# Ledger of designs, part 147: peptides against a protein of PDB entry 8YVU

Target 1, 39 residues: chain A of PDB entry 8YVU
Amino acid sequence: PQLCYILDAILFLYGIVLTLLYCRLKIQVRKAAITSYEK
Target 2, 160 residues: chain B of PDB entry 8YVU
Amino acid sequence: TWLTVLKKEQEFLGVTQILTAMICLCFGTVVCSVLDISHIEGDIFSSFKAGYPFWGAIFFSISGMLSIISERRNATYLVRGSLGANTASSIAGGTGITILIINLKKSLAYIHIHSCQKFFETKCFMASFSTEIVVMMLFLTILGLGSAVSLTICGAGEEL

## One batch from the design tools (peptide; made by RFdiffusion4, then SolubleMPNN)

Design b2_p22_4_s4 (from b2_p22_4, 13 letters changed)
Fold by OpenDDE base, seed 3:
Structure b2_p22_4_s4 (fold): chain B 39 residues (1-39), chain C 160 residues (1-160), chain D 39 residues (1-39), chain A 22 residues (1-22)
Amino acid sequence: as target 1 above (39 residues)
Amino acid sequence: as target 2 above (160 residues)
Amino acid sequence: as target 1 above (39 residues)
Amino acid sequence: LYLLLLALLLLFGILLNRLLAE
């Protein structure tokens, strides 16, 4: 049971990190699309 | 302004409210299918006995749907209707939170009184299960209330 | 305790889905960068 | 916005686990 809570915490942290990385990547794609449109 | 941000997110907030309502309804149906709440001694499932997952889900769903429709059609009569529905949903959410907190306190008290060290005891298992579901529903209700309040503020801003 | 394991399963599934979305977005960024370089 | 919602759901899951552990 304690291992389950630890696993939840690890998975949650992983989810936050992935979310941040995904947001950064999405911003990069949007910036690239805008730059391509201005050319 | 905060109002401008809320207006841009109004559709998303409405969808979130509908989703929250659906999840609450799903939890309610699962609990009702697995447990005969009427035969359980005590007030461990008082929130379910009160029918909160059902009526709360209905109020949140209606509020969310009206908010989405109001945003899409941009009609004055729909704005007023959405504001009324969101206000009603906010009141329902507040009432639901109160019921869930009371249920949580009763469930925790039951666990402490019976010194539930053995998970396999039927009463202790039910109390623990109820506590877990009530906590989940409490957080969903808080999210729903937050969305409903945000939509209400947006609607009030459109009337000004 | 059983709900904890169910939550772990949901969080794990979420992590997999986010990883797949991140990979797709990363491929899109790379494609956009290549297209910008060819112009 | 979907990512924000997902982050909030994850935070909710962690909070639930902490509350259940007490």
Scores: peptide ipSAE 0.497, ipTM 0.808, DockQ to the pose 0.061; fails the geometry check
Fold by OpenDDE base, seed 2:
Structure b2_p22_4_s4 (fold): chain B 39 residues (1-39), chain C 160 residues (1-160), chain D 39 residues (1-39), chain A 22 residues (1-22)
Amino acid sequence: as target 1 above (39 residues)
Amino acid sequence: as target 2 above (160 residues)
Amino acid sequence: as target 1 above (39 residues)
Amino acid sequence: LYLLLLALLLLFGILLNRLLAE
């Protein structure tokens, strides 16, 4: 049970990091799409 | 072709295998350092008593390293060596999974027998902890086996 | 303890969804990069 | 490649949590 809470904390942190990476990647895709549209 | 994709990801799979092995070693070391497994009643830590985290991690590490080296040097003899190591790692992974499943069954049986409603009881806590660690190790072993099998298929494809 | 299990399930599902979205986004970025290189 | 590794780690963590929850 206590280990469950530790695991939850790790998964939560991991989820936050992945969300940040996803946002960065999404911004890159948008920038690439804009650049492609301007050409 | 799926084989071509696996070939491109061979180094990645090797690194993943090494990482999995390292995590297994870390867990094994931590458990051995914190708990005196010899004094624990029952077979709750049978996988640890069998030394699986250690020898399994060694096999996976060697297999992963050989796979990476083989890919980087692109030598025929290294490819064969990597294939052999990956095959051995796959066998080791299968054995490890079997041991972990047996351990998990024993741990669950222990929890059931003692009707572990009170988590704060030392025995129930240890059984629950063991179950959690065994599940983690089982997952890591499955991942390691998957990587080893993938590398084996990739290596076999290179020999053909 | 029950709350921990529920949280685990939610975090698990969230992680799977994020992984799928991330994979899709990565494929899109790769396709965009290839298209940009061919132009 | 790093993103794939991260995705695999996520799947691993998620699978671990599910297995622990059972």
Scores: peptide ipSAE 0.515, ipTM 0.815, DockQ to the pose 0.046; fails the geometry check
Fold by OpenDDE base, seed 1:
Structure b2_p22_4_s4 (fold): chain B 39 residues (1-39), chain C 160 residues (1-160), chain D 39 residues (1-39), chain A 22 residues (1-22)
Amino acid sequence: as target 1 above (39 residues)
Amino acid sequence: as target 2 above (160 residues)
Amino acid sequence: as target 1 above (39 residues)
Amino acid sequence: LYLLLLALLLLFGILLNRLLAE
């Protein structure tokens, strides 16, 4: 049972990190799209 | 404007509300199927006894569906209907949050009184389980309320 | 404790979905970068 | 919107974990 909570914490942290990375990547895609439109 | 952003996200908010409602309903049905709440002594499952997971989920689902339909059809009568449904769902959500908070307090008090160090005791297990489920439902209800309020604001903005 | 395992399953599924979305977005960024380089 | 939903789900998960840990 205690291991389950630890796993939850790890998975949660992983989810947060992935979300942040996804957001960064999405911003990069948007910036690239804007740059292509200005050309 | 903030209202314009909310209008663009109205469908998404409606879907989110429906999903939240469905999850709440699923939790409610699972708890009711696994546990006979009527035989549980105390107010540990007061939120379940009140039927909140069911009626709350229904209200949120209806509100979300009406919001989506209103957005898609862009009819004035649907906008008003959606606004009314969202308002009703917001009220229901607020009531649900209140009930859940009360339930949480009772559950926590029960755990404290019985010094539930051994989760293998049926009463302590039930109290802990109730607390966990109620917390989950509380968060879902907060999310649902947030979506309903957002949809209500969007609907009100469309009527202006 | 049993709810913890269910939560783990949900978080795990969420992590997988996010990873897939991240991969898709990463591919899009790469494609955009290649297109900008060819110009 | 998907990111927002994801963020909300993550926040919910964190909050659940904190509440369950207490």
Scores: peptide ipSAE 0.507, ipTM 0.814, DockQ to the pose 0.041; fails the geometry check
Fold by OpenDDE base, seed 5:
Structure b2_p22_4_s4 (fold): chain B 39 residues (1-39), chain C 160 residues (1-160), chain D 39 residues (1-39), chain A 22 residues (1-22)
Amino acid sequence: as target 1 above (39 residues)
Amino acid sequence: as target 2 above (160 residues)
Amino acid sequence: as target 1 above (39 residues)
Amino acid sequence: LYLLLLALLLLFGILLNRLLAE
């Protein structure tokens, strides 16, 4: 049970970090698409 | 700029609030169906005995639905109604969090006093289960409160 | 403890899905950068 | 929007783990 809670915390942290990175990457893709459309 | 971002996410926040409410209701119904909470020690399931999963879910569902309707129709009366509902839902969420924290403290205290990690008794199992469910409900309530507050800010910004 | 294991399974699945989406987005950013460099 | 929902769910899970760890 203790190991399960630790794993949950690690997975949750990983999910948050991945979400932030995904958001940043999505913004970059959108900016690149806009720049490509203006050219 | 922040208000504009929140306005774009208003529908999503409303859906999130409804979903949170539904999950809370589901947990409440499952616990009530599996366990007769009336025969269990009142301190362990105090939040369930108070009916928070039910009335809290109703408030969050209503606020979320009103927010979605307000965003879609963009009528002044709906905006005011949504703002009122979201404010009420935020208050209900805050109250629910308080109740859940109290319940969590009681359940943790029970587990600590009886050293439930060392023996398998029905009471210890129930206390552990209650703690897990209360924690889940607490997180759902925090999420619902966050969505309701965000929607309230959006609604207030539209009135100004 | 049983709920913890269920939560771990859900979070793990979520992490896998996010990782796949991140990889796809990263490939898109790379393709966009290459296209911008060729123009 | 889906990513935001996922982020909120993840935050919820982390908070649960912190509360259970204390």
Scores: peptide ipSAE 0.518, ipTM 0.820, DockQ to the pose 0.064; fails the geometry check

Design b2_p22_5_s1 (from b2_p22_5, 15 letters changed)
Fold by OpenDDE base, seed 1:
Structure b2_p22_5_s1 (fold): chain B 39 residues (1-39), chain C 160 residues (1-160), chain D 39 residues (1-39), chain A 22 residues (1-22)
Amino acid sequence: as target 1 above (39 residues)
Amino acid sequence: as target 2 above (160 residues)
Amino acid sequence: as target 1 above (39 residues)
Amino acid sequence: DELDRLGELVLLWLDLVLNLFF
């Protein structure tokens, strides 16, 4: 049972980090697309 | 800009906030219906006794709904209302996190004091169950707070 | 304990989906960067 | 794209729900 809670915490942290990384990457893709249209 | 991205995701954040609120409300109502919290010894359900799942869910739901409506109608008065609601929801979320952390500490302390190696003892089972529910509510509250803060930043950016 | 396992399953699934999306987005960024260097 | 599509679908569903209340 304690291992389950630790796993939940790790997975939750991983989910938050991945969400932030995904948002950053999505912004980068959008910026790259805008820069390609201005050329 | 980062603000432009947040504005585009405002509806999604609003939906996430409403969903989080609904889940919190559902958990709160289920726990209150199944468990007689008033007869449970200790403060292992302090967050439920404080009514956090109810009022927190209401604040998050209203904030999310206002954010979605504000984004769709794009009216200045709705933007201000959404900003106010999101700010209130952010404060409520912060308060909720604090309450949940206190509840979690009390629940964990209870488990340690009673040396709950025997999971079948009613008190230990209730403390364990409380810990599980509080952890889930804490996760949901963090998600709700994140969405509310994001929406607040978006709303503030639109007013500037 | 059952709720913990359910949460683990949801978080795990969410983590997998986000990882796949992140990988796809990373590939898109790399392709966009390569295309910008060829112009 | 599928996640975005799913997000749009959720937003459409929410719009439908909101239109039922307003």
Scores: peptide ipSAE 0.416, ipTM 0.784, DockQ to the pose 0.057; fails the geometry check
Fold by OpenDDE base, seed 4:
Structure b2_p22_5_s1 (fold): chain B 39 residues (1-39), chain C 160 residues (1-160), chain D 39 residues (1-39), chain A 22 residues (1-22)
Amino acid sequence: as target 1 above (39 residues)
Amino acid sequence: as target 2 above (160 residues)
Amino acid sequence: as target 1 above (39 residues)
Amino acid sequence: DELDRLGELVLLWLDLVLNLFF
């Protein structure tokens, strides 16, 4: 169970990081799309 | 354009594969360092006794490294080499998964045989621990295999 | 402990899905960047 | 952009490490 909790922590951290990265990337895509639309 | 994107993604996938392999290796090393598997009674750690976490992680790591190297060497002759390396990586990942599944089955069988209803029993705890680690390694191996397969597909796409 | 394993599975699945989405989004960003550069 | 740069940096670092081993 302790290992499970450790794994949960790692996976949770990974998930958070990926979520942040995804959000940043999504914002970039939106910005790029807006820039492309303005051109 | 698509190939350029794939190349950049390939590097990322390769890095992910290496990272996965390194994590697996670290887990294997930690388990072997913390647990004297040779002195653990029962077949719960039979997979660890076989050294699977180590050799499996090593093979997977080597495969990942080869895949990355193959991808980085953008020499025209290396396109085939990259495809070969990625294919080898995929095979290594698949083999790793297979071994981990076998280990997991053995560990689960041990847990089942000993009727580990009492979590606080040392044997049951160790069996559970082993199972958890094997599952973690399995997940990591699956991720590695996914990256390797993705790299293989990308490489195959470059050959077309 | 069983809940922990379930959580691990969910987090793992989430991680995989996020990774795929991230890759997809990254591809989109790259495509958008290329399109923006061509304009 | 910074995250992308970080990603590139990580990739470069990995490249360096790989070049050290191979």
Scores: peptide ipSAE 0.426, ipTM 0.795, DockQ to the pose 0.061; fails the geometry check
Fold by OpenDDE base, seed 5:
Structure b2_p22_5_s1 (fold): chain B 39 residues (1-39), chain C 160 residues (1-160), chain D 39 residues (1-39), chain A 22 residues (1-22)
Amino acid sequence: as target 1 above (39 residues)
Amino acid sequence: as target 2 above (160 residues)
Amino acid sequence: as target 1 above (39 residues)
Amino acid sequence: DELDRLGELVLLWLDLVLNLFF
């Protein structure tokens, strides 16, 4: 049971980090698209 | 387009494969150091008895290293070598998954038969521990197989 | 223990999906950057 | 950018290890 909880913690942290990175990347893509549309 | 993407991520896939292999070796070493698998009754540790953490990790490590070297040096002989190694690693990964699934089924059956509600019983604890490790190794093996297959496809595309 | 394994499976699938989405988004950012550089 | 930097660092480390063996 302890190993399962450790794995859950690692996967949870990984998911949070990926979500934050995805959000940042999505914002960058939107900014790039807006800049391309204004040209 | 897909081949181009895979080629750009070839180094990342190689690193992932090596990392997966190292983690498998670490788990194998820890289990072998803490437990004498030869004295454990039953097939709870069948994957460990088969030596999968050792030979599987070696195959994945070699394949990952060869893939990285092949990408960096861009030599034809290294590309062929990497393709061969990745193919071998893909086969090894498939075999490993099969062994791990069989081990998982046996472990779950053992837990069910003995009605392991008492965590304090050594046999139930070992079966539960084995199940947890086997599941983790299964996930790692699937990840390694995915990387090896991707690298194989990249290598095949470079030969064409 | 069973809930822990179910959570592991869900988190693992979530991690794979996020990784794929991140890769797609990264490719889009690269394409947008190349298009911006060719203008 | 920081994750990409970490990735590059891991690749550099792997390169160093590979150069030690080959």
Scores: peptide ipSAE 0.409, ipTM 0.772, DockQ to the pose 0.056
Fold by OpenDDE base, seed 2:
Structure b2_p22_5_s1 (fold): chain B 39 residues (1-39), chain C 160 residues (1-160), chain D 39 residues (1-39), chain A 22 residues (1-22)
Amino acid sequence: as target 1 above (39 residues)
Amino acid sequence: as target 2 above (160 residues)
Amino acid sequence: as target 1 above (39 residues)
Amino acid sequence: DELDRLGELVLLWLDLVLNLFF
């Protein structure tokens, strides 16, 4: 059970980091799309 | 196309395979160092007795290394070698998943039969610990298999 | 302990889905960057 | 930006290690 909780913590942290990276990347894509539309 | 996407991510997939293999080896060595698997009653550690963490990790490591080298040098002979290694790793991964599922079923059955309500009992603790390790190894093996299959599809696309 | 394993499975699935979405988004960013460079 | 730089650094390091072995 302790290993399960450790794994949960690692997976949860991984999920948060990926979500933040995804959000940043999504913002970059939106900015690139806006710049392409203005050209 | 999906093939183009996979081709661009070949290095990442190869690194993922190597990392998965290294983690599997680490788990295998830790379990073998802490527990005398040969003296544990039952088939709770059947995957370890079969040596899967060792040979599986070797196959995934070789496949990952060959995939990375093939992508870097872009030589035809390396592409074919990588395709062969990835195919072998995919087969090994499938076999590993099967062994791990069997081990997981046996471990769960052991916990159910012995009514492991007391976690601190040595037998129940070992069965629970084995189940947790097997689940982790199963997830890693699925990731490795996914990467190997993806690399195999990419390699097959390059040969066409 | 059973809830912990269920949580692990959900977090693992979430991680895989996010990784796939991240890869798709990364490809879109690369395509947008190439299109911007060709203009 | 810092995380992206770290990712690039890890990839560069991995490339160096691979070039040493192969």
Scores: peptide ipSAE 0.382, ipTM 0.775, DockQ to the pose 0.056

Design b2_p22_5_s2 (from b2_p22_5, 16 letters changed)
Fold by OpenDDE base, seed 4:
Structure b2_p22_5_s2 (fold): chain B 39 residues (1-39), chain C 160 residues (1-160), chain D 39 residues (1-39), chain A 22 residues (1-22)
Amino acid sequence: as target 1 above (39 residues)
Amino acid sequence: as target 2 above (160 residues)
Amino acid sequence: as target 1 above (39 residues)
Amino acid sequence: SELDRLGQLVTEWLQKILDLFF
């Protein structure tokens, strides 16, 4: 059971990191789209 | 094309593979240091007894390293080497998955047979621990295999 | 403990999905960057 | 943005790690 909680923590952290990265990437996509639209 | 995407992500996949390998090595080392798997009753640590965390991690690490080096140097010989290493890693990953699944089945069977309602019993604890570790290793192996296969496909595409 | 394993499964699935989405988004960013460069 | 800067820092950090191994 303790290992399960450790795994949960790791997966949770991974999920948070991925979410942040995804958000950043999404912002980049939006910025790129805006830049492409302005050209 | 999908191949172009894989090529662009080759370094990332290589890093992921190395990371997966390192995590596998860490788990293997921890388990081997804490537990004498040779004296544990049953086959709950069969994957560890087979040394999968070690050799699998080595294969994945080598494959990932070669992939990264190949991408950086853009040398034809390195591309072939990376392809070979990734292929080997893919095979190793598949074998590892098989071993881990077998281990998992044995561990689960052990838990079922002993009706492990109390986690404080040593045998039940070990079986549960094994199950958890095997599951983690399985996930890592799947990730490693995915990266290795992706790199293999990328390398194969470069050879065409 | 069972809840922990369920959580692990959910988090794992979430991680996989996020990874796929991240990859897709990264591809989009790259495509957008290429398009912006060609303009 | 600060988040972008952090991401760049992480990327640079990862690159440094990669450079250590390769």
Scores: peptide ipSAE 0.357, ipTM 0.775, DockQ to the pose 0.073
Fold by OpenDDE base, seed 5:
Structure b2_p22_5_s2 (fold): chain B 39 residues (1-39), chain C 160 residues (1-160), chain D 39 residues (1-39), chain A 22 residues (1-22)
Amino acid sequence: as target 1 above (39 residues)
Amino acid sequence: as target 2 above (160 residues)
Amino acid sequence: as target 1 above (39 residues)
Amino acid sequence: SELDRLGQLVTEWLQKILDLFF
């Protein structure tokens, strides 16, 4: 039972980190697309 | 740069806040429908007794809705309204977190004191169930607070 | 206990989906960078 | 392409939710 809650915490943290990384990466893709369009 | 990123994700943050509110409301309604909290002894459901799932959900929903409307209509008055709502939602979220933490501590203490090894014992089952629900609500509240704070920062940046 | 496991399953699925999306996005960024370098 | 489609579906679904509230 305790393992379940620990796993929840780890997965939750992982989800947050991945979301942030995904957002950053998405911004990079958008910037790259804009730069390519301006060329 | 950071402000610009937040502005671009403002709609997403608003949606997240609304979803968080809806989930909180759903949990609240389910608990209230299945259990008569008023007859449960102790402070195991203190957050529910305080009505947090209801008022918290309302605040988050309103804040999220106003944020999305403000972004779509791009009107100055809506920006101010959204800022106010998000600020209120942030305060509500902080209060909710506090209440949930207190509830969690009480529930855990109850489980420890009664040495709840028998899952089918009513009191132990209720305490465990409460703990699980409170933890879920806490996570949702943290997400909602993060969204509300982000939206508040975005709104403040637009006013400057 | 069951709710904990359900939450774990949801978070796990979410993590997998995000990881896949992140990987794809990363590949796109790399492709965009290569294309920009060739120009 | 299928995952891109899935991503698009999620985006469309989110948009539908937004349209429901606004």
Scores: peptide ipSAE 0.371, ipTM 0.766, DockQ to the pose 0.079; fails the geometry check
Fold by OpenDDE base, seed 1:
Formats: sequence, C-alpha cells, structure tokens
Structure b2_p22_5_s2 (fold): chain B 39 residues (1-39), chain C 160 residues (1-160), chain D 39 residues (1-39), chain A 22 residues (1-22)
Amino acid sequence: as target 1 above (39 residues)
Amino acid sequence: as target 2 above (160 residues)
Amino acid sequence: as target 1 above (39 residues)
Amino acid sequence: SELDRLGQLVTEWLQKILDLFF
C-alpha cells in the first residue's frame, strides 16, 4: 500500500513534466510548420 | 506567431482545467452519494464538509471557460477577465491544497492511533477510503493549480 | 488500496500515451527541420 | 502512421468538444 502511493507520486510528477514538454514541442512543431509554409 | 502559439496553449490549459474540475465534481458527487458526510463523526472528510470539491471545481471551470472564450474572441476585456479568473482559481487551488493536506494529516493520524490492522472495521475502512480520495483530489488540485498559474502568467504577458 | 492501484494504472496509461505523442511530435519537428534546411 | 492518425483524431475530437461548449 505504501509503495502504491509512492508510485502515484512519481507517476504524477512524470505526467506533469511530460505535459509541459509536450506543450513545448507542440509549439515548436507549429513554429516549424509556419516557417515551412512561408518558404 | 508567438502569440498564436500562446493562445493555443491557453486553450489546452483551459481544457485541462475544465477536465480537472469535472473530475473533482465527479468525486464529490460519488462521495456525497455513497456516504452521508454530514452524519459522519470525525474530521476524516473535512475537505468534503468544507465543500471544496464543489467550489474548487466551479472556480477551475470558470477559469478554463474564460480562458477559452478569451482566446476565441480575442477581446481585451476578455483577456483581463481570464487573467482575473485564473488568479482567483490559483488562490482557490492553493486553499484547496491546504485543506486537503490538513484532512490527510487527520486521516493518517486516525489510522495510526487506532492501529487499523483490521480493515473490516467500518471506522478504519472509512478512514482509509477518505485518505485515498483525498490523495486523488490533491493530485487533481495540483494539476488545476498548475494550469491556472500557467494561464495567469500567459495572460499577464499578453497585457505587457 | 484498490483505488491506489486503479490510479496507478490510469497514470501509467496516461504516461505511456504522452510519451508516444511526445516521440511523434519530436519526429515531426525533425522532419520539418530537415525540410526547411533543404529549401 | 496509425498512431499519428489516432493523435490527430483525438485532437479533432477535443476541438469538436470545445466547439460544443464555446
């Protein structure tokens, strides 16, 4: 049971970090797409 | 280009807030339906007694909706409104976290004092269940707060 | 205890999905960068 | 490619939901 809660915390933190990284990448993809369209 | 990207991020964050709010409301509804919290003695459901799942969800929902509307209409007054709503949601989230932490401490203390080895006892089962629900709500509240703060920063950046 | 395991499963699934999406986005960014360089 | 298509479908679905509420 205690290990389960620790795992929840780790997975939660991982989810937050991945969400932030995903947002950043999505921004980069959009910028790249706009740049490619202007060329 | 940067502003367009930020707007799309705002929409995503707003959706995240709304989803978080809906999940919180669902948990609140389930707890209220399964348990008569008003008649339960003790502080194991203090966060529910305070109505946090309801008012917190409302604040997050309003913040998310305003963020999405602000992005779509691109009106200055809506941007300010969204910023205000996100700020309010951030404060609400912080308060919610505090309440949930207090509830968690009380629940854990109850479990330790009663040495709940026999989970078949109704009191120990309720305390454990409360602890699990509070932890889940705490995670959701942290997610909501993170999104609200992010939206607040983005909105503040647009006003500058 | 059971709820903890359910939460772990949900968070784990979410993490996997986000990781896959992140990898996909990263590949798209790379492809876009290559295309922009060739122009 | 199929996973990419699924990701796009999810994004479109989310946009449709957003359009329903706003």
Scores: peptide ipSAE 0.362, ipTM 0.779, DockQ to the pose 0.072
Fold by OpenDDE base, seed 2:
Structure b2_p22_5_s2 (fold): chain B 39 residues (1-39), chain C 160 residues (1-160), chain D 39 residues (1-39), chain A 22 residues (1-22)
Amino acid sequence: as target 1 above (39 residues)
Amino acid sequence: as target 2 above (160 residues)
Amino acid sequence: as target 1 above (39 residues)
Amino acid sequence: SELDRLGQLVTEWLQKILDLFF
């Protein structure tokens, strides 16, 4: 049971980090698309 | 700038807020249907007794809906309405976190005092279940608060 | 305890989906960068 | 790949839901 709670915390943190990274990457893709369109 | 990033993700944040609200409503409904919270002794379900899953979910849903509508229609009155709703949702989220933390402390204290070694005992099972639900709701509330605050900052930046 | 395992399963699935989406976006950014360099 | 198609389908599905509510 304690191991499960620790795993929940790790997975939750991982989910938050991945969400932030996904948002950043999506913005980069949009910027790259805009730059490609202007060229 | 960070403001530009938040503006571009405003719809995503609104959807996240609505989703968080829906999950909170589902948990609230399930807990109220399965458990007679009014007859449970102690403060293990204090957050549920306070009705947080319901009113909190309503605030987050309204805030998320207004944020998405405001972004799509780009009307000045909707932007102001979304800002107001997101501010209210941020306050509600902060209050909800406080209530959930208090509930979590009481639940943990209950488990410790009663030496809940047997999880199959009704009281210990209920305390453990409450703790798990409160933790889940706390995480959802933190996510909702983060989205509401982000939307509030975006809305404030648009008004300036 | 059982709810903890359910939460772990949901978070794990969420993490996998986000990782796949992140990888896809990263590949798109790389392709966009290569295309921009060739122009 | 099929996984990429699935990701696109999920994105389109989410967009359709968003269009229904807003």
Scores: peptide ipSAE 0.355, ipTM 0.770, DockQ to the pose 0.072

